# Ledger of designs, part 72: peptides against a protein of PDB entry 6UG1

Target 1, 304 residues: chain A of PDB entry 6UG1
Amino acid sequence: SNEERKRRKYFHMLYLVCLMVHGFIRNEWINSKRLSRKLSNLVPEKVFELLHPQKDEELPLRSTRKLLDGLKKCMELWQKHWKITKKYDNVGLYMRTWKEIEMSANNKRKFKTLKRSDFLRAVSKGHGDPDISVQGFVAMLRACNVNARLIMSCQPPDFTNMKIDTSLNGNNAYKDMVKYPIFWCEVWDKFSKKWITVDPVNLKTIEQVRLHSKLAPKGVACCERNMLRYVIAYDRKYGCRDVTRRYAQWMNSKVRKRRITKDDFGEKWFRKVITALHHRKRTKIDDYEDQYFFQRDESEGIPD
Target 2, 301 residues: chain A of PDB entry 6UG1 as posed
Amino acid sequence: SNEERKRRKYFHMLYLVCLMVHGFIRNEWINSKRLSRKLSNLVPEKVFELLHPQKDEELPLRSTRKLLDGLKKCMELWQKHWKITKKYDNEGLYMRTWKEIEMSANNKRKFKTLKRSDFLRAVSKGHGDPDISVQGFVAMLRACNVNARLIMSCQPPDFTNMKIDTSLNAYKDMVKYPIFWCEVWDKFSKKWITVDPVNLKTIEQVRLHSKLAPKGVACCERNMLRYVIAYDRKYGCRDVTRRYAQWMNSKVRKRRITKDDFGEKWFRKVITALHHRKRTKIDDYEDQYFFRRDESEGIPD

## One batch from the design tools (peptide; aimed at target 1 K112 T113)

Design b2_p27_6_s4 (made by RFdiffusion4, then SolubleMPNN; from b2_p27_6, 11 letters changed)
Fold by OpenDDE base, seed 4:
Structure b2_p27_6_s4 (fold): chain B 304 residues (1-304), chain A 27 residues (1-27)
Amino acid sequence: as target 1 above (304 residues)
Amino acid sequence: DFREKIEKYGLEIVIHELEQEYLESLK
């Protein structure tokens, strides 16, 4: 019904805010000075120097290559640090069906609240789910004075899906679900004036996204629980930015139709949410990023 | 409100409250 559509849209909005606030809180936790001191000790001086290369005035690409090598070595160091990767409880922060939401509402669950102290301990020991691991990796890079963002692909239920959902069950369903990450890292390359994408845990890849990302879900089975719609970046200075345009090849033709921002009301509302989570002034980095997003929008064109 | 609740109770509890409210709205 029209009423059910409104209800699902409203629930999607509330759920999205909760996810975005969760990302914000985790971004605060990874800024812990105590954690920073511990994680900086994981990075040898030689790797630190690669993370902070001198600017090559003749060939800035050489400086970018050093940074990329430093990030690769940090990813290897992080794998050595991380001892236990826990499976997600149920589907973690992947997308649930409407039927799963209704079923979940009826179930009295014992929830285990992860407190800040427990998170910091988990990261310090190298024990936790993939999300905690990625968040800890961002903390390690920040401890090395790298301008690293926490990236979150928010997976609210699909308010555009008005069908009766079938249960998505089975071991293969979990493998397909976790094929692509929900959390990853971005690192600012001051030489190329671009964000470098780093997935330290799932795909274990470093990417300079041009038009396509390896982190963008592909295939029906993977997209059932991971729809690229709301990719939110949280920086070390408590900036919050929508970076979906980087990862969405088809932002205008496909992704926008699945977002609350498909209409002017939703766009204005979502901008208010971003603004409420954005606690820093604009910088030249934001200008370069917005210019890149503009160019990507023009290059995609208007959907036919 | 959501920030304080999520900080205090965790995301899963807050989502569960929203799920209950959603289910009640279906009745």
Scores: peptide ipSAE 0.576, ipTM 0.949, DockQ to the pose 0.813
OpenDDE base, seeds 1, 2, 3, 5: peptide ipSAE 0.570, 0.565, 0.576, 0.569; ipTM 0.948, 0.947, 0.949, 0.947

Design b2_p27_7 (made by RFdiffusion4)
Pose (drawn by RFdiffusion4):
Structure b2_p27_7 (pose): chain A 301 residues (1-169, 173-304), chain P 27 residues (1-27)
Amino acid sequence: as target 2 above (301 residues)
Amino acid sequence: EPSFADEFHAEVAELYNELKEEEEEEK
């Protein structure tokens, strides 16, 4: 019914707002001073110097390389620090079906509250699922004074799914791509470097294609790329989906609430509500990348 | 052991039930 259609659109908006806000608060917890100081002693002087390379006037590229080596070394040592990698209970934060949600609302059960202290304890011990692990990795980079963003792929239920049944054909297929990952600024190449230290264990300077964007019909059942939100050290919130969307104006726009005007205005209201800093020059360099990327997409196939 | 995803889904489920009640009252 058209009524259920409208409810799905609203609940989608509601769930999305909650997800994005949880990204905002979790980023706040990541900045915890007490935790940052402990995680900093995990980084040797050698690697620390690689994370803050000297300006190389003749060839800025060498500085970028040193940072990449540093990022690689950090990924490695984080693989060692993180001793216990849990499985997501049930579905984690991957996209759920309308049927699954309706049924979760029906069954109230008992849910162990988490809070901030328990999160900090878990990151310091090295115990958690991949989301906690990658978030902790970002906290470590920040304790070393690197401009690290937390990236979250918000996976609200699909408001474009009109079906009354909503059934699907695996765990391994869900976890192929991450919900959380990291970005780090390169002041020499003036670009954001994508880092996934937990799932794909890769570092990529995304230009026109990214390894992180999910592929194949089976894998996209639980992970439909729509809203890639980046949170930074100074409490910025930017929609970074353009970096990770091969067909943004075609494939992805149909799945976002921003396809109509009301949707874009509303979405902007939330981003602004979550962006608690003023514009820096880096924001401009990023907008320039996005503009060029937006104009190079062209006609679809 | 506590789970953030479970807690989040539980809180969202309560909002989903409230939405059904509001829709029934409006009808």

Design b2_p27_7_s1 (made by RFdiffusion4, then SolubleMPNN; from b2_p27_7, 11 letters changed)
Fold by OpenDDE base, seed 5:
Structure b2_p27_7_s1 (fold): chain B 304 residues (1-304), chain A 27 residues (1-27)
Amino acid sequence: as target 1 above (304 residues)
Amino acid sequence: EPSEALELQGKLGELYRELKKKEEEEK
C-alpha cells in the first residue's frame, strides 16, 4: 500500500539517524584519553616515524609510500593486539529485512547496551566483534596523532523493497554478510591530498580509492545485508561527512535510487542530519575532498 | 553480553511497532 511505503520510508529515516548517532557515539568513545595512552604504546618509534614522514620535495610519492608502510605495520600490530574476534550477535549492524524488523517488534527482550566502560575494556584487551576492533584501530592511529576517520556504512532497511516477506536464505547468510565490512578507517594523506582507505580487520587491506573500492560489496548474496548507500565519516574533531561518493562507482545511476536523498525532501532532511552531527569548522581537507567528489560526479556523468 | 546491535534492534523494533500503532490509530 501507499501507507506501507510511507511507513517504510519513515522507518528507514529513523533507523538511519539511529545508526549515524551510534557512529557518532563510537567516534567519541575512541577519543578517550585513557585508551589513547594505552594504544600509543602498541606502536614502536620506527612505525610512528613512518606515520609522520617528512615531505619529500623531489617526490611527494615517497612520503605517501612511507605513510602506507606505516599503516601496513600498524595493521600488523593491531592483528597482534586483537586476541578474540567475536561473531556478531544476530546480524550486528548489517541490514535487516522488513520481516526481521516486524518480528523484533514482538520481542520484548531487554538488550544490554554496550557501555562506554565495557567498550574501552574490550578495545584495551583486544576482545570484541569486528566493529569494536576497527574502532579500536582508529583509536590507535589517533593515539599516534594520525588524522584517522572512523567510517561507517549505515545499513538501514531497504525502503525501496516493498516485498512483504524478505526472508533471506539461511545457510551462507552469515559468511556472505561479513564478507565486506560495515566499519573501516580512512587516513588523510597530506602529501597526495587524498584519503587512504584502511580495512584493518576484514579484508586487511590498504587502498587509495580512485574509481573502485575493494570494500564496496559485490554479488547478490553480499548485498542482501550490506548495500553501499550511506558511508559516513567521523573524524577526531567530531566532523561528520557523507563519503559515499568515494566508494560508489555508480552513485548517480544506482546508489542514489536506494537513498533517502533520491528526492529533494530526502536530500534536505539528510543534509540536516549531517549538519546536526558535524561539530567542527570546515577545513582545507574538506575542500580537497569536495573537489574529488565533484570530479567523480562529472566523470560518472548523468545516468542515461 | 548482547551487542549494542541487539539493543538497537529491540529499540528499533519497539519504534516500528509504535509507528505501526500510530498509523492504525490515525485510521
Scores: peptide ipSAE 0.026, ipTM 0.603, DockQ to the pose 0.818
OpenDDE base, seeds 1, 2, 3, 4: peptide ipSAE 0.023, 0.021, 0.023, 0.026; ipTM 0.589, 0.521, 0.577, 0.587

Design b2_p27_7_s2 (made by RFdiffusion4, then SolubleMPNN; from b2_p27_7, 12 letters changed)
Fold by OpenDDE base, seed 5:
Structure b2_p27_7_s2 (fold): chain B 304 residues (1-304), chain A 27 residues (1-27)
Amino acid sequence: as target 1 above (304 residues)
Amino acid sequence: EPSEAEELMGKLGELYREMKKEEEEKK
């Protein structure tokens, strides 16, 4: 019905705000001074120096290569620190079906909210789910004075899916779900004027995204619970930015159709949500990023 | 301990049912 379509649209909007606020709160928690002091001790001086290379005036690419090597070593150090990777309870923050949402209201289980203290303890011990692990990795890089962003791929229910029963087939669903991350890191390369993508936990990869990302879900089964629609970046200064354009090859032709921003109302609303979560002044880094997004929009062209 | 995600989903699922009931009561 038209009512069901409206309800699913509004519920998608609400769910998206809740996810974006969750990302904002986790981004605050990883700025903990107590956590920072503990995590900085995981990074030896030689790796710290690689994270902060001098500018090579002859070949700026040498400085970028040092930074990339430093980030690789940080991923290796993080793997040594992280002792227990817990499976997600159910589907974690991956996308639920509308049926699963309707059924979740039957689950009167008192869930214990992860408190800030519990999160900080989990990160400090190296015990938690993959999301906590990624968030802790961002905290470690920030503890080393690296300009690292927490990236969240927000997975609200698909308001474009009007099917009542979208039962996802059971056993393979978890493997396909976790094939791609929903949290990762970006690091600012001051030499190339670009963000470096870092997945320290899932794919264990460092990427300089040009047109394609390895973190973009591929294949029908993987996209059932992980649709690239809302990739939100949270920086150490409480900046909030939509960085979906970096990871979406087909932003205009495919991704936009699955976003609330497909219409003017949704675009204006989503801009208000981003603005409410963006607590810093604009910087030259934002100008370089916006220029990159503009060039990517021009290069994709207008969808026929 | 159930994840923060499951608690959020419980509350969101309740709200989704309430929205559905309010739509059924308006008919």
Scores: peptide ipSAE 0.185, ipTM 0.760, DockQ to the pose 0.670
OpenDDE base, seeds 1, 2, 3, 4: peptide ipSAE 0.168, 0.027, 0.160, 0.170; ipTM 0.750, 0.622, 0.743, 0.750

Design b2_p27_7_s3 (made by RFdiffusion4, then SolubleMPNN; from b2_p27_7, 13 letters changed)
Fold by OpenDDE base, seed 2:
Structure b2_p27_7_s3 (fold): chain B 304 residues (1-304), chain A 27 residues (1-27)
Amino acid sequence: as target 1 above (304 residues)
Amino acid sequence: EPSYAEELEGKMGEIYREMKKEEEEKK
């Protein structure tokens, strides 16, 4: 019905806000001074120096290569630190079906929310799910004075899916679900004036995204619980930015149709949500990023 | 301990059910 379509749209909006606020809170938690002091000790001086290369005036690419090598070594150090990767309980922050949402209303389970203290302990011990691990990796880089962002791919229910009974079949669904991450890292490269994408946990990859990312879900099965629609970046200064354009090859033709921002009302609303979560002044880094997004929009063109 | 995701699922499911009831009461 039209009513059900409206309900699913509004519910999607509410769910999206809850996810984005969660990302904001986790970004605050990883700024813990106590955690920072512990995690900085994981990074030896030689790796710290690689993270902070001098500017090569002749060939800025040499400085970028040092940074990339430093990030690779940080990923290796992080893997040594992380002792226990827990599976997600159920589907974690991956996308739920409408049926799952309707069924969850019947579960009177008293859930205990993970407290800040428990999170900080989990990161410090190297025990937790992949999301906690990624968040801890961002904290380690921030402890080394690296301009690292926490990236969250927000997975609200698909308000464009009007099918009631998409029973996602059982056991193979988990492997396909976790094939691509929900959380990852971005690092500012001051030499190339670009964000470097780092997945320290899932794909264990470092990339400089041009047109496509390895982190973008591919294939029907992977996209059932991980639809690239809302990739939100949380920086060390409590900035909040939509960076979906970086990871979306087909932002205009495909991704926009699955977003609340497909109409003017949704765009204005989503802009208000971003603004409410953005607690810093604009910087030159934001200008370079916006220029990159503009160039990507022009290069994709308007879908015919 | 249940993840934030499970708690979010539960709360969101409750809200979705309430929204559905409010729609049924308006008919």
Scores: peptide ipSAE 0.312, ipTM 0.842, DockQ to the pose 0.744
OpenDDE base, seeds 1, 3, 4, 5: peptide ipSAE 0.173, 0.182, 0.309, 0.304; ipTM 0.754, 0.755, 0.831, 0.837

Design b2_p27_7_s4 (made by RFdiffusion4, then SolubleMPNN; from b2_p27_7, 11 letters changed)
Fold by OpenDDE base, seed 3:
Structure b2_p27_7_s4 (fold): chain B 304 residues (1-304), chain A 27 residues (1-27)
Amino acid sequence: as target 1 above (304 residues)
Amino acid sequence: EPSEAEELLGKLGELYNEMKEEEEKKK
């Protein structure tokens, strides 16, 4: 019905706000001064120096290579720190079906929210799910004075899916679900004026995204619970930015059709949500990023 | 322990059912 379509759209909007607020809260928690002091001790001086290379005036690419080597070593240090990777409870923050949402409302299970103290303890011990691990890695880089962002791929229910039964086949569902991350890191390269993408936990990769990312889900089974639609960046100064354009090869032709921002009402609404979560002034880094997004929109073109 | 995600989903599922029941009562 038209009513059910409207209901699913509004529920998607509410769910998206809750996910974006969750990302904001986790970004605040990883700014803990107590956690920062503990995590800085994991990084030797030689690795700290690689994270902060001098500018090579002859070949700026040499400075970027030192930063990339420093980030690789930080990823290796993080793997040594992290002792226990827990499985997600059910599907974690991956996308649920409409049927799963309806069934969850009937189950009055007392969901225990992870308290800030429990999160800080989990990161400090190296015990937790992959999301806690990525968030802790961002905290370690920030403790080393690296301009690192927490990235979240928000997975609200698909309001464009009007099927009544959206049940997923169970057996391989978890392996396909966790094949691609929901949380990752970006690091500002002051030499190339670009963001570097870092997945320290899942794919264990560092990339400089030009046209496509390795973190973008591929294949039908992987896309059932992980649809690239809302990739949100949270910085150390409580900035909030939509960075979906970096990771979406086909933003205009494919991704936009599955976002609330497909119409003028949804675009205006989503801008209000971003503005409410963006607690800093604009910087030259934002100008370089917006210029990159503009060039990516021009190069994709308007879909025929 | 149910994840923060599951708690958010529980609350959202309740809100979804409430909205459904209110739309059904208007018929």
Scores: peptide ipSAE 0.027, ipTM 0.616, DockQ to the pose 0.668
OpenDDE base, seeds 1, 2, 4, 5: peptide ipSAE 0.026, 0.027, 0.099, 0.027; ipTM 0.613, 0.613, 0.688, 0.618; seed 4 fails the geometry check

Design b2_p27_8 (made by RFdiffusion4)
Pose (drawn by RFdiffusion4):
Structure b2_p27_8 (pose): chain A 301 residues (1-169, 173-304), chain P 27 residues (1-27)
Amino acid sequence: as target 2 above (301 residues)
Amino acid sequence: ETYDAHHDVFESAEEYGVEKIEELLEE
C-alpha cells in the first residue's frame, strides 16, 4: 500500500538519522584522551617519523610514499595488537530486511547495554568485532596526530523496496566489504588516502575506482552503498559517497532519500547538525575532487 | 543478556537527544 510505502520512507529517514548520530558519538569516544595516550606508545619512532614526513620540495611524491609505508606498517602492527576478532552477532550493522525489522520489534528480549567505558576497555584489550577494531585503529592514528577520519557506510533499510515478502538467498557474503574504515590526509598530494586495516587490509589512493565499494548481486543484499559519512578529529561530518560511488548520479541516487528536493534539504539539515567545525582549506580541496569526479562520470551504460 | 549493535544505535540516539531528532524530522 501507498501507506506502507510512506512508513518505509519515514522509518528509513529515522533509522538513518540514528545511524549517523551513532557515528557522531562513536567518533567522539574515539577522541578519548586517556585511550589515545596508551595507544600512542604502540608506534615506534621510526614509523612515527614515517607518519610525519618532512616537506620534500623537489619531489612531494617521496613524502607521500613514506606516509604509505607508515600506513602499511601501522596496519601490520594493528593486526598484531588486535588479539580477539569477534563475529558480528546476528547481522551487525549491515542492512536488514523489513521483515527482519518488524520481527525484531516484536521480540523485545534482553540487551546488554554497552556505554563508553566498555568500548574503551575493549579497544585497549584488543577484543571486538571488526567495527570496534577499525575504530580503534583510527583512535591510534589520532593519538599520533595524523588527520584521520572515521568512515561509516550507513545501511538503513531500503525505502525503495516495495515488496511485501522481502526474502533473500550467507554470512561470508555479508562480510566481504566493510561498514567502517579510515581515511588519512596527504598534505603533499592534497588527497585523502583510504585505509581498511581490518577487512581488505589494503591502502588505496582512490582516484576513479575503489576496492571498497561492494560488487555482485549477492553481496549487495546486506550492503547497499548509499551514505558514506566521514567524521574527523575536530568533529566535522561530510558526506563522502562520491569518492566511493562509481555511478553516483545514476545507480546510487535512486537508492538515497536525496533523489527528490525535500530529501536533499532534509539530509543537508542533518549533516549540518552533525558538522561542528568551520570550513578549512582541506574541505575545498575535497570539494574540488568531488566536482571533478562528478563531471567525469558521464552518461551511463 | 545478549548484545545487539542496533540497540547501541538507539542508546546513542537517546544520548544525543530525542527532541533534537524530532526537530530534524519535522517538515

Design b2_p27_8_s1 (made by RFdiffusion4, then SolubleMPNN; from b2_p27_8, 10 letters changed)
Fold by OpenDDE base, seed 2:
Structure b2_p27_8_s1 (fold): chain B 304 residues (1-304), chain A 27 residues (1-27)
Amino acid sequence: as target 1 above (304 residues)
Amino acid sequence: EEYDYYHEVLEAAKEFGLEKIEELLSE
């Protein structure tokens, strides 16, 4: 019905805001001074020097290579620190079906939430799910004065799916679900004027994304609970930016059709949400990023 | 008590301020 379509759209918007707020709060928690002091001790001086290379005026690429090597070593150090990777309870922050949401809304059970103190202890001990691990990795890089962003792929329910029964086939569901991350890291490369993509936990990869990312879900089974629609970046200064364009090959032709921003009302609304979560002034880094997104939009073109 | 990220996300929204979220949804 038209009413059910409106209801699903509204719930998608509500849950998207809640997801974005959750990312904002986790980004605040990883800025903990106490945690920063502990995590900085995990990084040896030699690795710190690689993270902060001198500018090579002759060949800026040499400086980028040092930074990449430093980030690789940080991933290795993080793997040594992280002792226990817990499985997600249920589906974690992966996309729920409409049926699962309806069932959850009817469930009067009290659920336990992770407190800030418990989160900080989990990161400090190296015990938690993959999302906590990624968030802790971003905290470690920030503790080393690296301009690292927390990236979140927000998975609100698909408001374009009007099927009543959206039951997923159960057997391989978890392996396919966790094949691609919900959270990852971006690091600013001041030499190339680009964001470097870092997945320290899931794929254990570092990318300089041009057109395609390995972090973009591929295949029907993986896309059931991980649909690339809202990739949000949270920086150390409480900036909030939509970085979906980086990871979406087909933003205009495919991804936009599954976003609230498919129409002018949704675009304006989503801009208000981003603005409400963006607590810093614009910087030259934002100018370089916007220029990159513009070039990507021009290169994709308007779908015929 | 079962841990569920779905409910954690909803509780985080309450801590941020339900009024602020409602304002964002009403516009």
Scores: peptide ipSAE 0.604, ipTM 0.952, DockQ to the pose 0.825
OpenDDE base, seeds 1, 3, 4, 5: peptide ipSAE 0.602, 0.590, 0.595, 0.597; ipTM 0.952, 0.950, 0.951, 0.951

Design b2_p27_8_s2 (made by RFdiffusion4, then SolubleMPNN; from b2_p27_8, 9 letters changed)
Fold by OpenDDE base, seed 4:
Structure b2_p27_8_s2 (fold): chain B 304 residues (1-304), chain A 27 residues (1-27)
Amino acid sequence: as target 1 above (304 residues)
Amino acid sequence: KEYDPLHEVFEAAEEFGWEKIEELLKE
């Protein structure tokens, strides 16, 4: 019905705002001074120096290579720190079906939640799920004065899916679900004027995304619970930015059709949400990023 | 007790303020 379509759109918007607020609060938690002091001790001086290379004026690429080597070593140090990677007890923050949401709303079960103190303890001990691990990795880089962003791929239910009974098939669902991350890191490269993508936990990869990312879900089974639609970046200065364009090859032709921003109303609304979570002034880094997004939009072209 | 991070999402929404979220959802 038209009513059910409106209801699913509204619930998608509500769920998206709540996810984005969760990312914002988690980004505050990883800025903890107490946690920063502990995590800085994990990084030896030689690795810190690689994270902060001098500008090579002859070949700026040499400075970028040092930064990339420093980030690789930080990933290795992080793997040594992280003792216990917990599986998700359920689907984590991956996309739920409409049926799963309805069943969850009817479930009066008391769930355990992590308080700020529990989160900080978990990161400090190296015990938690992959999402907590990525968030802790961002905290470690920030403790080393690296301009690192927490990236969150928000997975609200698909408001364009009007099917009632999408029972996702059982056993292989978890492996396909966790094949791609929903949290990762970006690091600003001041030499190349680009964001470096870092997945320290899942794919254990560092990339300089041009047209394609390894973190973009591929295949029907992987996309059932991980649909790339809202990739939100949270920086150390409480900036909030939509960076979906970096990771979406087909932003205009495919991804936009699955976003609230498919129409002018949804675009204006989503900008309002981003603005409410963006607590810093614009910088030259934002200008370089917006220029990159513009060039990516022009290069994709208008879908036929 | 089962851990569901979706409940943390709703607790975060409460901490942020449901009134602010409702204002964001107003057309």
Scores: peptide ipSAE 0.682, ipTM 0.967, DockQ to the pose 0.898
OpenDDE base, seeds 1, 2, 3, 5: peptide ipSAE 0.682, 0.682, 0.681, 0.681; ipTM 0.967, 0.967, 0.967, 0.967

Design b2_p27_8_s3 (made by RFdiffusion4, then SolubleMPNN; from b2_p27_8, 12 letters changed)
Fold by OpenDDE base, seed 1:
Structure b2_p27_8_s3 (fold): chain B 304 residues (1-304), chain A 27 residues (1-27)
Amino acid sequence: as target 1 above (304 residues)
Amino acid sequence: LEYDPLHEVLEDAKEFGLEKIKELLSE
């Protein structure tokens, strides 16, 4: 019905705001000075120097290469620190079906809430799920004075799916679900004026995304619980930015159709939500990023 | 006690302020 369509759209918006607020709060937690002091000790001086290369005036690419090598070594150090990777008990923050949401609303199960103190202890010990691990990795880079963003791929239920029963096939569901991450890292390269993508936990990859990312879900089974729609970046200065354009090859032709921002009302609303979570002034880094997104939009074109 | 990150998301939403979230949804 039209009423059910409106209900699903509203619930999608509510769920999206709650996810974005969760990302914001988690980004505050990883800025903990106590955690920073502990995690800085994981990074040897030689690796710290690679993270902070001098500008090579002859070939700026040499400085970028040093930064990339430093990030690779940080990823290796993080793997040594992280002792226990817990599986998600259910679907984590991957996309739920409408049926699963309705069933969960009726579930009187008592859940444990992770408090800030528990999170900080988990990261310090190297114990937790992949999301906690990525968040801790961002905290470690920030502890080394690296301009690292927490990236969250927000997975609200698909308001464009009007099917009542979307029973997902159970057996391979977990492997396909976790094939691509929900959380990752971006690092600002001051030499190339670009964000470097870092997945320290899942794919264990470092990318300089131009047109395509390895972190973008591919294949029907992987996209059932991980739809690239709302990739939100949280920086160390409490900036909040939509960076979906970086990871979406087909933003205009495919991704936009699955977003609340498919219409002018949704675009204005989503901009209001981003603004409410953006607690810093604009910088030249934002200008370079917006220029890159503009060039990506022009190169994709407007779908007919 | 099972850990559901979605329950944490709902608790974080309460900590942030449900009235602020309602205000964001009212327009």
Scores: peptide ipSAE 0.712, ipTM 0.968, DockQ to the pose 0.867
OpenDDE base, seeds 2, 3, 4, 5: peptide ipSAE 0.707, 0.707, 0.710, 0.707; ipTM 0.968, 0.967, 0.968, 0.967

